# Designs tried in a protein design run: peptides against a protein of PDB entry 3WG5. Part 213

Target 1, 218 residues: chain A of PDB entry 3WG5
Amino acid sequence: LAKNIVYVAQIKGQITSYTYDQFDRYITIAEQDNAEAIIIELDTPGGRADAMMNIVQRIQQSKIPVIIYVYPPGASAASAGTYIALGSHLIAMAPGTSIGACRPILGYSQNGSIIEAPPKITNYFIAYIKSLAQESGRNATIAEEFITKDLSLTPEEALKYGVIEVVARDINELLKKSNGMKTKIPVNGRYVTLNFTNVEVRYLAPSFKDKLISYITD
Target 2, 218 residues: chain A of PDB entry 3WG5 as posed
Amino acid sequence: LAKNIVYVAQIKGQITSYTYDQFDRYITIAEQDNAEAIIIELDTPGGRADAMMNIVQRIQQSKIPVIIYVYPPGASAASAGTYIALGSHLIAMAPGTSIGACRPILGYSQNGSIIEAPPAITNYFIAYIKSLAQESGRNATIAEEFITKDLSLTPEEALKYGVIEVVARDINELLKKSNGMKTKIPVNGRYVTLNFTNVEVRYLAPSFKDKLISYITD

## One batch from the design tools (peptide; made by RFdiffusion4, then SolubleMPNN)

Design b2_p22_6_s1 (from b2_p22_6, 8 letters changed)
Fold by OpenDDE base, seed 2:
Structure b2_p22_6_s1 (fold): chain B 218 residues (1-218), chain C 218 residues (1-218), chain A 22 residues (1-22)
Amino acid sequence: as target 1 above (218 residues)
Amino acid sequence: as target 1 above (218 residues)
Amino acid sequence: SFTVSGQGIEPIRMGTLRVKYS
């Protein structure tokens, strides 16, 4: 019986144009091989809003389910990472991870203080994050509060509030728990029921370029 | 009977990228020798959040139990040190040590006053520290209060409140008291029962580089 | 360009106890 393939790839660090290239590469590989899904192990403090929005679009245009897995323990899907997660087909978190803190900023001053975004920008991202939550059938109230209250949640809280779908310790538990779940957004116009029975897990290594840029941006 | 090996290493000073390298080196040595555990004698005033998070991840990825031992008397696991401890497989403290004071800051002004972190960052680290406590089965309420109240605890208080697992005067007492305890987080997906019967204690010396950087950053 | 960052690009520091070197 042809083994269903699940790809696993890691994305770590700041969300930039290069992070978009990583997402695009990983998803493209999984699409080409008609994988059952790709799991992206995400660990990010956040990053650029433009890159984030492009990544969300790339995920939503995927021909296969994209699962965002906040992993390993101690990782976060902070700020931009939360938007990316909310734009994905399924969200999982490992114990000891966090999600949220989505208030947009203009940047940091020379003294390290946050330069606040004007209300117009804040309101734009409130509408945007609510739209992502609504489209994915997730908690839009909490999504808004990720901005307005700068809320951050544990995996247990995020699951409880209906922000995420799965808490899992590792890839094996994730596959087991998410087996038979429907994607929270469509794949090629249809909600897909995940089939993780008899799957082969294939790990995608970061390219040399991916490693180099990660090293430079750290 | 093949003697179980327990490594002991010291990490002292500010938490930096170099401290990560020390943790990585020490844990790697202990992993290579299939040690029963490594005990890290920790004395830190805190440090960088990025380095701290990387250290937590490295500990959680360890193939062997990592015991954080706040030692010697007079030492502290302050701020970043508390997060590291909460991310570890077992926490011990010597009498006369302290743990806590985890409120994030942006830095220090030229006059030495603290630049407060914005609520966004504070909330992020509240979620993060609670997640570490929850994953390790430790007191998440107190973990939050390490930030919100800038709480600091004695070893006796920390034990009483379920923040730590052991109070011990020295390595021998630590080994004796922790013998038969389960790790508070998994090792390779399983909770390990510590076996400190007939152990050989091996002390890892800081590398020359470790000494030099410690000297420069002190 | 807007930054949606939970952690500042600038190294967020965890509060350090000023050990008063007496």
Scores: peptide ipSAE 0.019, ipTM 0.255, DockQ to the pose 0.161
Fold by OpenDDE base, seed 1:
Structure b2_p22_6_s1 (fold): chain B 218 residues (1-218), chain C 218 residues (1-218), chain A 22 residues (1-22)
Amino acid sequence: as target 1 above (218 residues)
Amino acid sequence: as target 1 above (218 residues)
Amino acid sequence: SFTVSGQGIEPIRMGTLRVKYS
């Protein structure tokens, strides 16, 4: 019986338009191979809101389940990463990771201080993050507080409050725990039950371009 | 005889990951309708290099010709806009527009001064912009000077030096002048001769999301 | 360009001609 494929790819660093390209490439590869799912190991301090929104849209348009896995320990789905997670079919976190801190900013001043976004922008992202939470059946109140309080949560807190679906130490535990779960958003208009029984895990390496841009942007 | 469709869409402002989404959406619509081409009216002061590279890649993957039209008068394809133009199937400029100023920067200091990119980054983009020019049969020397001299050109200069293909005052003149031209890069592996004989021009409006993000990023 | 709060280095920008708002 042909083993179902689960792809795993890593996306690390700032959320940029290049990060969008990485997501698009990885998801496209997994779609072409009719994978059971793709797991994106995400470690991000945040980044651009526009790139984030594009990534969310690309995930929502995916022909296969996209699982955001905040990994490894010490990683974060901070700021833009939280939105991406909330826009995905399933969120997992490893112990020792974090999620949240979603307040929009205009940038950093020379002294490293945050330039605050005007209320109109903050309110827009409040509405947006709440929409993502609601659409995915996740905690919209906490999602709002990720902005209004710049709240960050542990995996255990995020699970408890219904922000995420799985706490897992590694890919094997993730596959085990998420097996039989329904996607939190539809895939091709249907909620899919994940089938990680007898799967082959395939790791996608960064492209040369991915490595180069990471080298340039880090 | 079914009129061939040419789509026209406007992309204005900073090149961001959202700008990528705009390009992707517009091109996708035009692809779905088997348009003869899409014309992107571009007015940008520049933006993110990563977003720019993604946009270039999306254009190069287009199933239909993508024409970058620096429009209206007073518009620019500055910095990232120049790379996007050089990555496209055809470049047009309206009189009173500009192209160039492609030197990469890390950002702006609090006093508004440019934070220079390190030589390694500058050299990368020199290689990249020269590659785009060479691949499209455009002037690679001038493309390099867009970085090394932060050079900006008028439409007439850009045409003269072989950076662009058309100077046109409006869409009608653009269609007239570009009719029968070959794309400067392949479409689905083939150089296409543009056929703008008896075409219907369809203008694509920004999505609600496009308007919102433009409102937020401007 | 809106950055969602993260401790990261500003992304490499292609020189935006900031029109000096006078």
Scores: peptide ipSAE 0.028, ipTM 0.252, DockQ to the pose 0.177; fails the geometry check
Fold by OpenDDE base, seed 4:
Structure b2_p22_6_s1 (fold): chain B 218 residues (1-218), chain C 218 residues (1-218), chain A 22 residues (1-22)
Amino acid sequence: as target 1 above (218 residues)
Amino acid sequence: as target 1 above (218 residues)
Amino acid sequence: SFTVSGQGIEPIRMGTLRVKYS
């Protein structure tokens, strides 16, 4: 029986347009290999809203299921990471991770204080995050509160409130728990039932470019 | 005879990760329609390096030729725009436009002065821009000088020095002049001869999202 | 985040954590 392939890649650090390149490269490789899915181990404190929206769009255009896995323990899908997760086909979190805190900001002032986004921007992202939640059948009220209250959730809370689909300690547990689940958004117009029976896990390493940009952004 | 379709879209403003979304959306639409090409009318003062690299990658992954057209008169492919152009299948410029000024910077200081990028970053982008020029058979020496000297060129100079392929006043002249040209980089692994005989031009409008982000970034 | 020369629009950021771009 042809082994179902699942790719696993890591995306760590700030969400930038380079992070988009990483998502795009990883998803493209998995698409080319007709993988059953790709799991992106995500650890991000946030980043650029524009990059985030691009990543979401790239995920939504994927020919294969993209599973966002907030991993390892201590990782977060903070801010931009939450949007990315909500835009994905399945969200998993490891114990000891976090999701939320999604308020858009213009940046940091010289003294390090947050420069608040104007209401028009904040309201746009409220609408956007709610749309992502609604499209994926996830908790749109909590999604809004990720912005309005800068709410952050544990994996257990996020699961309980219907923000995420899986709490798993590792890739093996993730595959086991998500086996037979339907994607929360369509893959090429169809909701896919994940088949992680007899899977080969293939890890994707960062490219030289990925390493360089990570080095530059850290 | 089945009309060859050419899409035309505009990308204006700063290169951000949102600009990537615009490129991706426009190219995807043109790909889905099996267009002969897409022409992107580009007017940018520059933007983020990470977004730029993503856009270049998206262009290089296109199933159809992507023509960057620096348009209208008064427009520029400045900084990030130059990289995007050099990464594309064909570069055109309208009279009265400019290309170049590609030096990477970290940003602007409080007083509005440029914060210079460290040599490691500058050298990375020198290598990158030279690679784009070399891969496309364009002038790599001038490409380097776009960074090292912050060189900017007119369309006439850019054409003369082998940086661009076409100087055209409008879409019709562009189609006429580029008809029968080979792409400067492969499309799906093959150099394509552009066929703009009996073409239907289809204009793509910005999405609501595109308009909103343009509004936010302006 | 590197900006290639252009109008310094501060990117809209999403994030709680002040990641100092070193």
Scores: peptide ipSAE 0.024, ipTM 0.280, DockQ to the pose 0.171; fails the geometry check
Fold by OpenDDE base, seed 5:
Structure b2_p22_6_s1 (fold): chain B 218 residues (1-218), chain C 218 residues (1-218), chain A 22 residues (1-22)
Amino acid sequence: as target 1 above (218 residues)
Amino acid sequence: as target 1 above (218 residues)
Amino acid sequence: SFTVSGQGIEPIRMGTLRVKYS
């Protein structure tokens, strides 16, 4: 039986292989304690596509609901962050946050200019992001436009377009608003109705390793 | 005589006292070489208000035009970044970037919740951001709403509302579009018409110290 | 020291999806 516990953890910065380790660790802790859900306060500009895909896979394999919460105000789920959000069981955003800008690139030139991805790569990620949107019952047209138009959305727009499920100022409002919502993707093959009545909120701190690598990669 | 040189430098991460040192160093290099302008590719979630105010002051004291360019796609000039942008001689944004979310806070609680600023502080920063907008001939109503509504804007919205001056995909497009524009604030007491005809673009790399502190604070 | 809101929101590092094509 899921405990009336919700874990909250923060993931910030670039999406890397280390970010995967953070997601894995946080979700694993919440799974081991049979939490009702985990909320990941996400703030990312994007990052590596390989790490992103692994994170999406890890979320989708979670034994408990994983809620991506773009928080605090000023945060974004940009690029890889949008894919991660679209791969999650529920998306929330705080006022003043953003989501989108998902065009894949090969990298940056020595002058800092973007090296454009070849059409094959762009088309691959269009298909991928549309699949994430479709699987989660979210707006696949907008998901495509996150790539093709480099579209960014406010929380209100994202909610309006059916990209996200909740706009909330804080964890308490998020819990209140998401209580009784169904997950947008299955948990262990079943859509779960979130129960946030009388929950204990437990915060997970970054490990020393998490702090060190964030320190190094940032 | 200003050389037909434009410097480009990148500033990422939280606005701190070290970010001030970066701005000061980059602008000083460009001033010493009598550059036509410096473009700062800014990507920040915000940071310290004191550091932000010092950065704004340093920009406004620049002997050459300072252009804030929210870049690359996925970047933001959030919170303190918006103030910095509004304090600059010209603002540009790449597609898929954002600006806004400027509500002041005292900090974060142990649980990661925002500690709200008292009304006196909020009102101070409302007055401050409106002043920056007014001084630069930008939309002071929207500037206030960056605080009061925690508003975030896309590049297209920011351009439409008269918050920024240019939407550009890269440095070349930025130079092309901003060529012949007047600075939104004075340089040495005079509004300057930007001349980007036949410019040499020089990129400034972060110092070792810049890399180390970015490594530590991020 | 006052923080402007967004300090606790980690930077939108404009890390565009580096698709490592090996």
Scores: peptide ipSAE 0.029, ipTM 0.255, DockQ to the pose 0.082; fails the geometry check

Design b2_p22_6_s2 (from b2_p22_6, 9 letters changed)
Fold by OpenDDE base, seed 3:
Structure b2_p22_6_s2 (fold): chain B 218 residues (1-218), chain C 218 residues (1-218), chain A 22 residues (1-22)
Amino acid sequence: as target 1 above (218 residues)
Amino acid sequence: as target 1 above (218 residues)
Amino acid sequence: SHTVSGMGIEPIRMGTLRVKYS
């Protein structure tokens, strides 16, 4: 009986346009093979807002469910990573990971201090992150506080507050716990019920380019 | 008689994943309308290497010629912008613009000093930029020197050294001078002769998102 | 890798070709 395929890929490091390419490549591969879902193991300190927004858009345009899995323990979906997660079809976190700290910054001054984003930018991202939360049926108040309070949550807190859907130690537990869940956002206009009952897990390796850029940006 | 359409769009600011989205959107629109070409008015101080590589890839995958036009006077195709230009089907520059300064950096230290890329990264981008130059029939030695010497060139120098194809004051002059030129890289596997004899110029406005991110990143 | 934690609307300068807004 044709086993449903679930792809697993890793995205680690800063959210950049290369990260977009990684998402695009991984999702495209999974789409081409009509996978049941793709799980993206995400570990990011954040990155560029533009890249983040593009990644969110790419996830939203996915023909298959994209599960963001904050993994391994010690990983984070910090800043841009939180937006990406909130834009995804399902969020999972491993124990010992974190999510949040979404306050936009303009960058760093010559002395290395954070240059704060002006209120107009902060307000834009407040509206944006709240929209992502609302569209996905996640906690929009906490989403706002990820910015306004630079709030960071543990997996247990994030689950409790309705920011994420699953706490899982590994891929097997993730598949088990998410089996039968509906996607938090539509896939091709429909909320899909995840079917992980007889799945083959396929790991996507980083491309040489992925490895290189990861090496360069790590 | 059905006029050939040439699209013109502006990409200004740092090369980011949002810049990728801009390229992708603009090229996609032009592809959908079977444009003769799209001209990207580029003004960038540089940006992310990953975004740059994705943009180059998107340009290379374009179904129509993508002309990078370093414009207006005072603009630059600095750093990442140079790679993008070298990855394009044709490079034009306005008088008073610049191209080059391609040395990769890891970022800025806490004190605002440049953190140099290790030799492995620098060497990778040397190979990469040389490949772009060679594939496009442009000066690979100068391309290397954009990194090794952090070289910047005027339009006249860039033309002289075979880095770019056109110096033009405006879109009309660009169209006139590039009419009948072959693309420096293939379009769908073939070198295309540009036909700008009876063209309708259509300007693509930034999306609201483009305007917002530009506003945010500007 | 310097964790650029902030969604730098201004290019959170990633380590490779990070050109600041001049």
Scores: peptide ipSAE 0.026, ipTM 0.235, DockQ to the pose 0.121; fails the geometry check
Fold by OpenDDE base, seed 4:
Structure b2_p22_6_s2 (fold): chain B 218 residues (1-218), chain C 218 residues (1-218), chain A 22 residues (1-22)
Amino acid sequence: as target 1 above (218 residues)
Amino acid sequence: as target 1 above (218 residues)
Amino acid sequence: SHTVSGMGIEPIRMGTLRVKYS
């Protein structure tokens, strides 16, 4: 029986254009191998909105299911990470992780204070995050509150409110729990039922470039 | 006589993953129309290294010449913008613009001070920027000094030192001066002689998304 | 995870940690 391949890759640190390249590279490799899915172990405090939107678009264009897994314990899908998760085919979180805090900001002032985004930007991202939630059948009200209240949720809360699909301690538990689940967004125009029976897990290591970029942004 | 199309698009603000999307969109449109070239009016104070590298790669993969035009007066191709320029098929600058200041940094501290990049990162980008300069037949020594000395140049200096190819006040002068020039890097494996005789200039407006991202990053 | 070094101006940040890329 042909082993279905599941790829696992780690994306850690700030969401940037390089993060886009990482997503693109990892997803492309998994697409080329016709993997059942790719699991992205995500740990991010946030990053750039533009990179985030590109990553979401890349995920939505994926030929295979992209599972965002907020991992390991202590990790977060903060800010940009939440958008990415909401744009993905399945969201999982490990216990002790967090998701949310999505309020857009222009940056930090010289004194380290937040420069608030103008209402037009905030409203845009409210609409955007709500759209992601709606399209994925996730809680759009909570998604909005990720911005308006800068809300952060535990995995248990996120699951309870219908923001995420799985709470799992590790890849094996994730595969077990997500087996037979439908993707929350289409893959090539169809909702895919995940088949994690008889799977081979393949880990993708960061490229030298990936390591360099991660080093620069950490 | 079939008018050769030259596209002009503006990219202003920080270099981000969204900036990549802008480059990609603009270049793709121009590619689809088999344009003679696209001129990107660039005004950037810098941005993300990852986005920059992706943009450079996208430019290098372009099916048409991509001309970076540091414009308008008062604009800069600072930091990431310099790399992008050096990775492009032709660099032009308007009088009163600047290029350089390419030293990579990890970010700003809470007090607004620069967090220096570790030597390994700095050395990587020295090698990278020198490679871009060498591949484009531009001044690799100056390119290195953009990092090691955080050097910034005027258009006149940049032209003098062989960093850029054209100083032009506007698009018309740019087209006139660059007419008959060879691209500094290949287009689809060949160095192209630009033909700006009997050209139609088409301006690409930013998408709503582009406007939003630009607004967010400015 | 891959970090992107900043060249120049501060990125639009989403989240608690704003890494300014100059």
Scores: peptide ipSAE 0.024, ipTM 0.238, DockQ to the pose 0.169; fails the geometry check
Fold by OpenDDE base, seed 5:
Structure b2_p22_6_s2 (fold): chain B 218 residues (1-218), chain C 218 residues (1-218), chain A 22 residues (1-22)
Amino acid sequence: as target 1 above (218 residues)
Amino acid sequence: as target 1 above (218 residues)
Amino acid sequence: SHTVSGMGIEPIRMGTLRVKYS
């Protein structure tokens, strides 16, 4: 029986293997307590594709709904962050945030210029991102264009185009608007109707390790 | 007499000589117990062609049906994984997975760019992948395009184009959908009708060696 | 022995886009 508890945690910065550990820890805590859902406040410029894919898998294997919330205003779910969002049970964005710009790269040159990924890699991620969109009933055409056109969207555009589910200024508005919505992907093989009536909001603090890693990678 | 037992094992990561050992071990266990089939949950970005070819041969020499299941969501049967799948008795994919991107490469340059294979090698693998598709009654044109266009497909596309046989969210759905299907290649010279009625599912755990190798190659 | 050394997708880095909000 799900408790009327919603966890909220923040993940900020580059997506790395350490970010996977953060996702895993946060989701595990919420699962153990049989929470109604976990909201991950996400602010990322992107990161590693391997870590991103592992994070997506961890979200999709969650025993509870995982809501990706691009927050606060000024935040982005850029690149890897978009994939993570598209792999989640519900996407929300705060006003003044962005999503998209998903073109894979090999890295940065010494002068800071992007080293382009070969077509093989680009095509792989096109298929991958389209699959995430299709599975979640989100706009697969726009998902592809996040790569092919390196498209970035506002919350209003993302909602309009069927990329995300909620525009919300804060956690309270998010809970209010998402109450009664179905998850965009199954939880334990079933689409869950979110119940945010009379919920306790519990904030998960970053661990010391999380803080240290964030400091080193920034 | 085949027991009403289905084994399930996971193979994740790069395809190497160690991956061959995993396939061999898993299939051998299932053969020894006269299982109805073994399901290999596959998640691979690719790997070595030599190891891939050996794995394909080991699958084709199996005394029981080997089902390749691209799983979990977010997984891929990329590159070498596609060849392995095409060489198997049945291919299944979970929603949110991908298959394809099979162009052979010589390796990666110091800057991470792909070193292209010479035409001789590319043509060899075109012939090889087409042969696998033809032998299994799968779409040989698409199989070729996995190389020539470096094509990647969603589960729905792969099913639609006749590359795979099943789209399934989990093992239970896979067993349900594949029950009564014929193997796409022979087992001991005979096409087998899969019988997944009232089966016991047995999960094979990775060995310590399997875990260690996976950790080192990641 | 057709020694094809690689069919792999290397660890793809997904670029850190600093979206400058204008």
Scores: peptide ipSAE 0.027, ipTM 0.253, DockQ to the pose 0.156
Fold by OpenDDE base, seed 1:
Structure b2_p22_6_s2 (fold): chain B 218 residues (1-218), chain C 218 residues (1-218), chain A 22 residues (1-22)
Amino acid sequence: as target 1 above (218 residues)
Amino acid sequence: as target 1 above (218 residues)
Amino acid sequence: SHTVSGMGIEPIRMGTLRVKYS
């Protein structure tokens, strides 16, 4: 029996192996308690593609709904963050946040210029991001344009175009608006209708390791 | 019975969770064949501290000697690469390479300036890098200065100061010079004398995933 | 390969992360 508990955790900074560990830890805790869902408050400029793909896989293997909430205002689910969002059970954004800018790059040159990824890599991620969008019933054309045009969207645009499901100012509004929504991908092989009626919100603090690595990585 | 096989693999680019996966895969392959050693040709500007620490742990858990070879000329074991090297069984460098610059940072600001890590994080990594140096019988003072002075060394300096064990122009010279050397840390609880007499050198190619991620991360 | 002074989180950069190497 799912407890009427919703976990909320924050993941901020660059998407990395440690970010994977954070996602894994947070989701695992929520799974162990049979939570109704976990909300990940995400603020990322992007990061590593491998870590991103692992995070997406971890989310998709979750026993409970994983909601990506681009929060607070001024935050972004940029680049890798967009992929993670598209791989999740529900995407929410706060006003004043952004999503997109998904073009893969090889890195930055000494002068700070972007080293472009070869077309074969770009094409791989186009296929990948489109797959995430299609699997989640989200806008695959816009998902592609996140790469091909390095497009970034506001919450209002992202909602309008069917990239995200919710625009919410805070956790309470998110819970209110997402109550009764169906997950955009299956949970344990089944699409779940979210039940946020009379839920207890539990905040998960970063572990000491999480804090340390955030200090190292952010 | 250890086969007279030495594996050589390349790890290039930023230290990340995927770099961990590469190290793990390469070392695992070499372990499965009971290789005399694996040489990791390393060229990295640095990367993630968590991934670095996991890589160090993976190296220290290796059933065979892991040699970090800063290669080719122009390459570096910068930042995280230095920690990895210091955590390994033997460090070699090619002429024209560098090691050091280990000061932890939180990241880069939008203007591209370094966001400094707080003193508590810097102190943590000072303790950590000194521990790696001490455990491997390498110069802990220089290891600390890699952080406190953001010091970088040439192969000749690093050898002189007892940071590294070998300066070699290529794999053949590395094998020749390191033959009969004792590992700087234990292999399965025992210090091993390297035997590179009449060895077969086997090159491990990056997996498709490795290539993809290298293209994404580099 | 350019040495980055400092253990910067060098993400496999998807688009927006500018890591400036000092």
Scores: peptide ipSAE 0.024, ipTM 0.245, DockQ to the pose 0.193; fails the geometry check

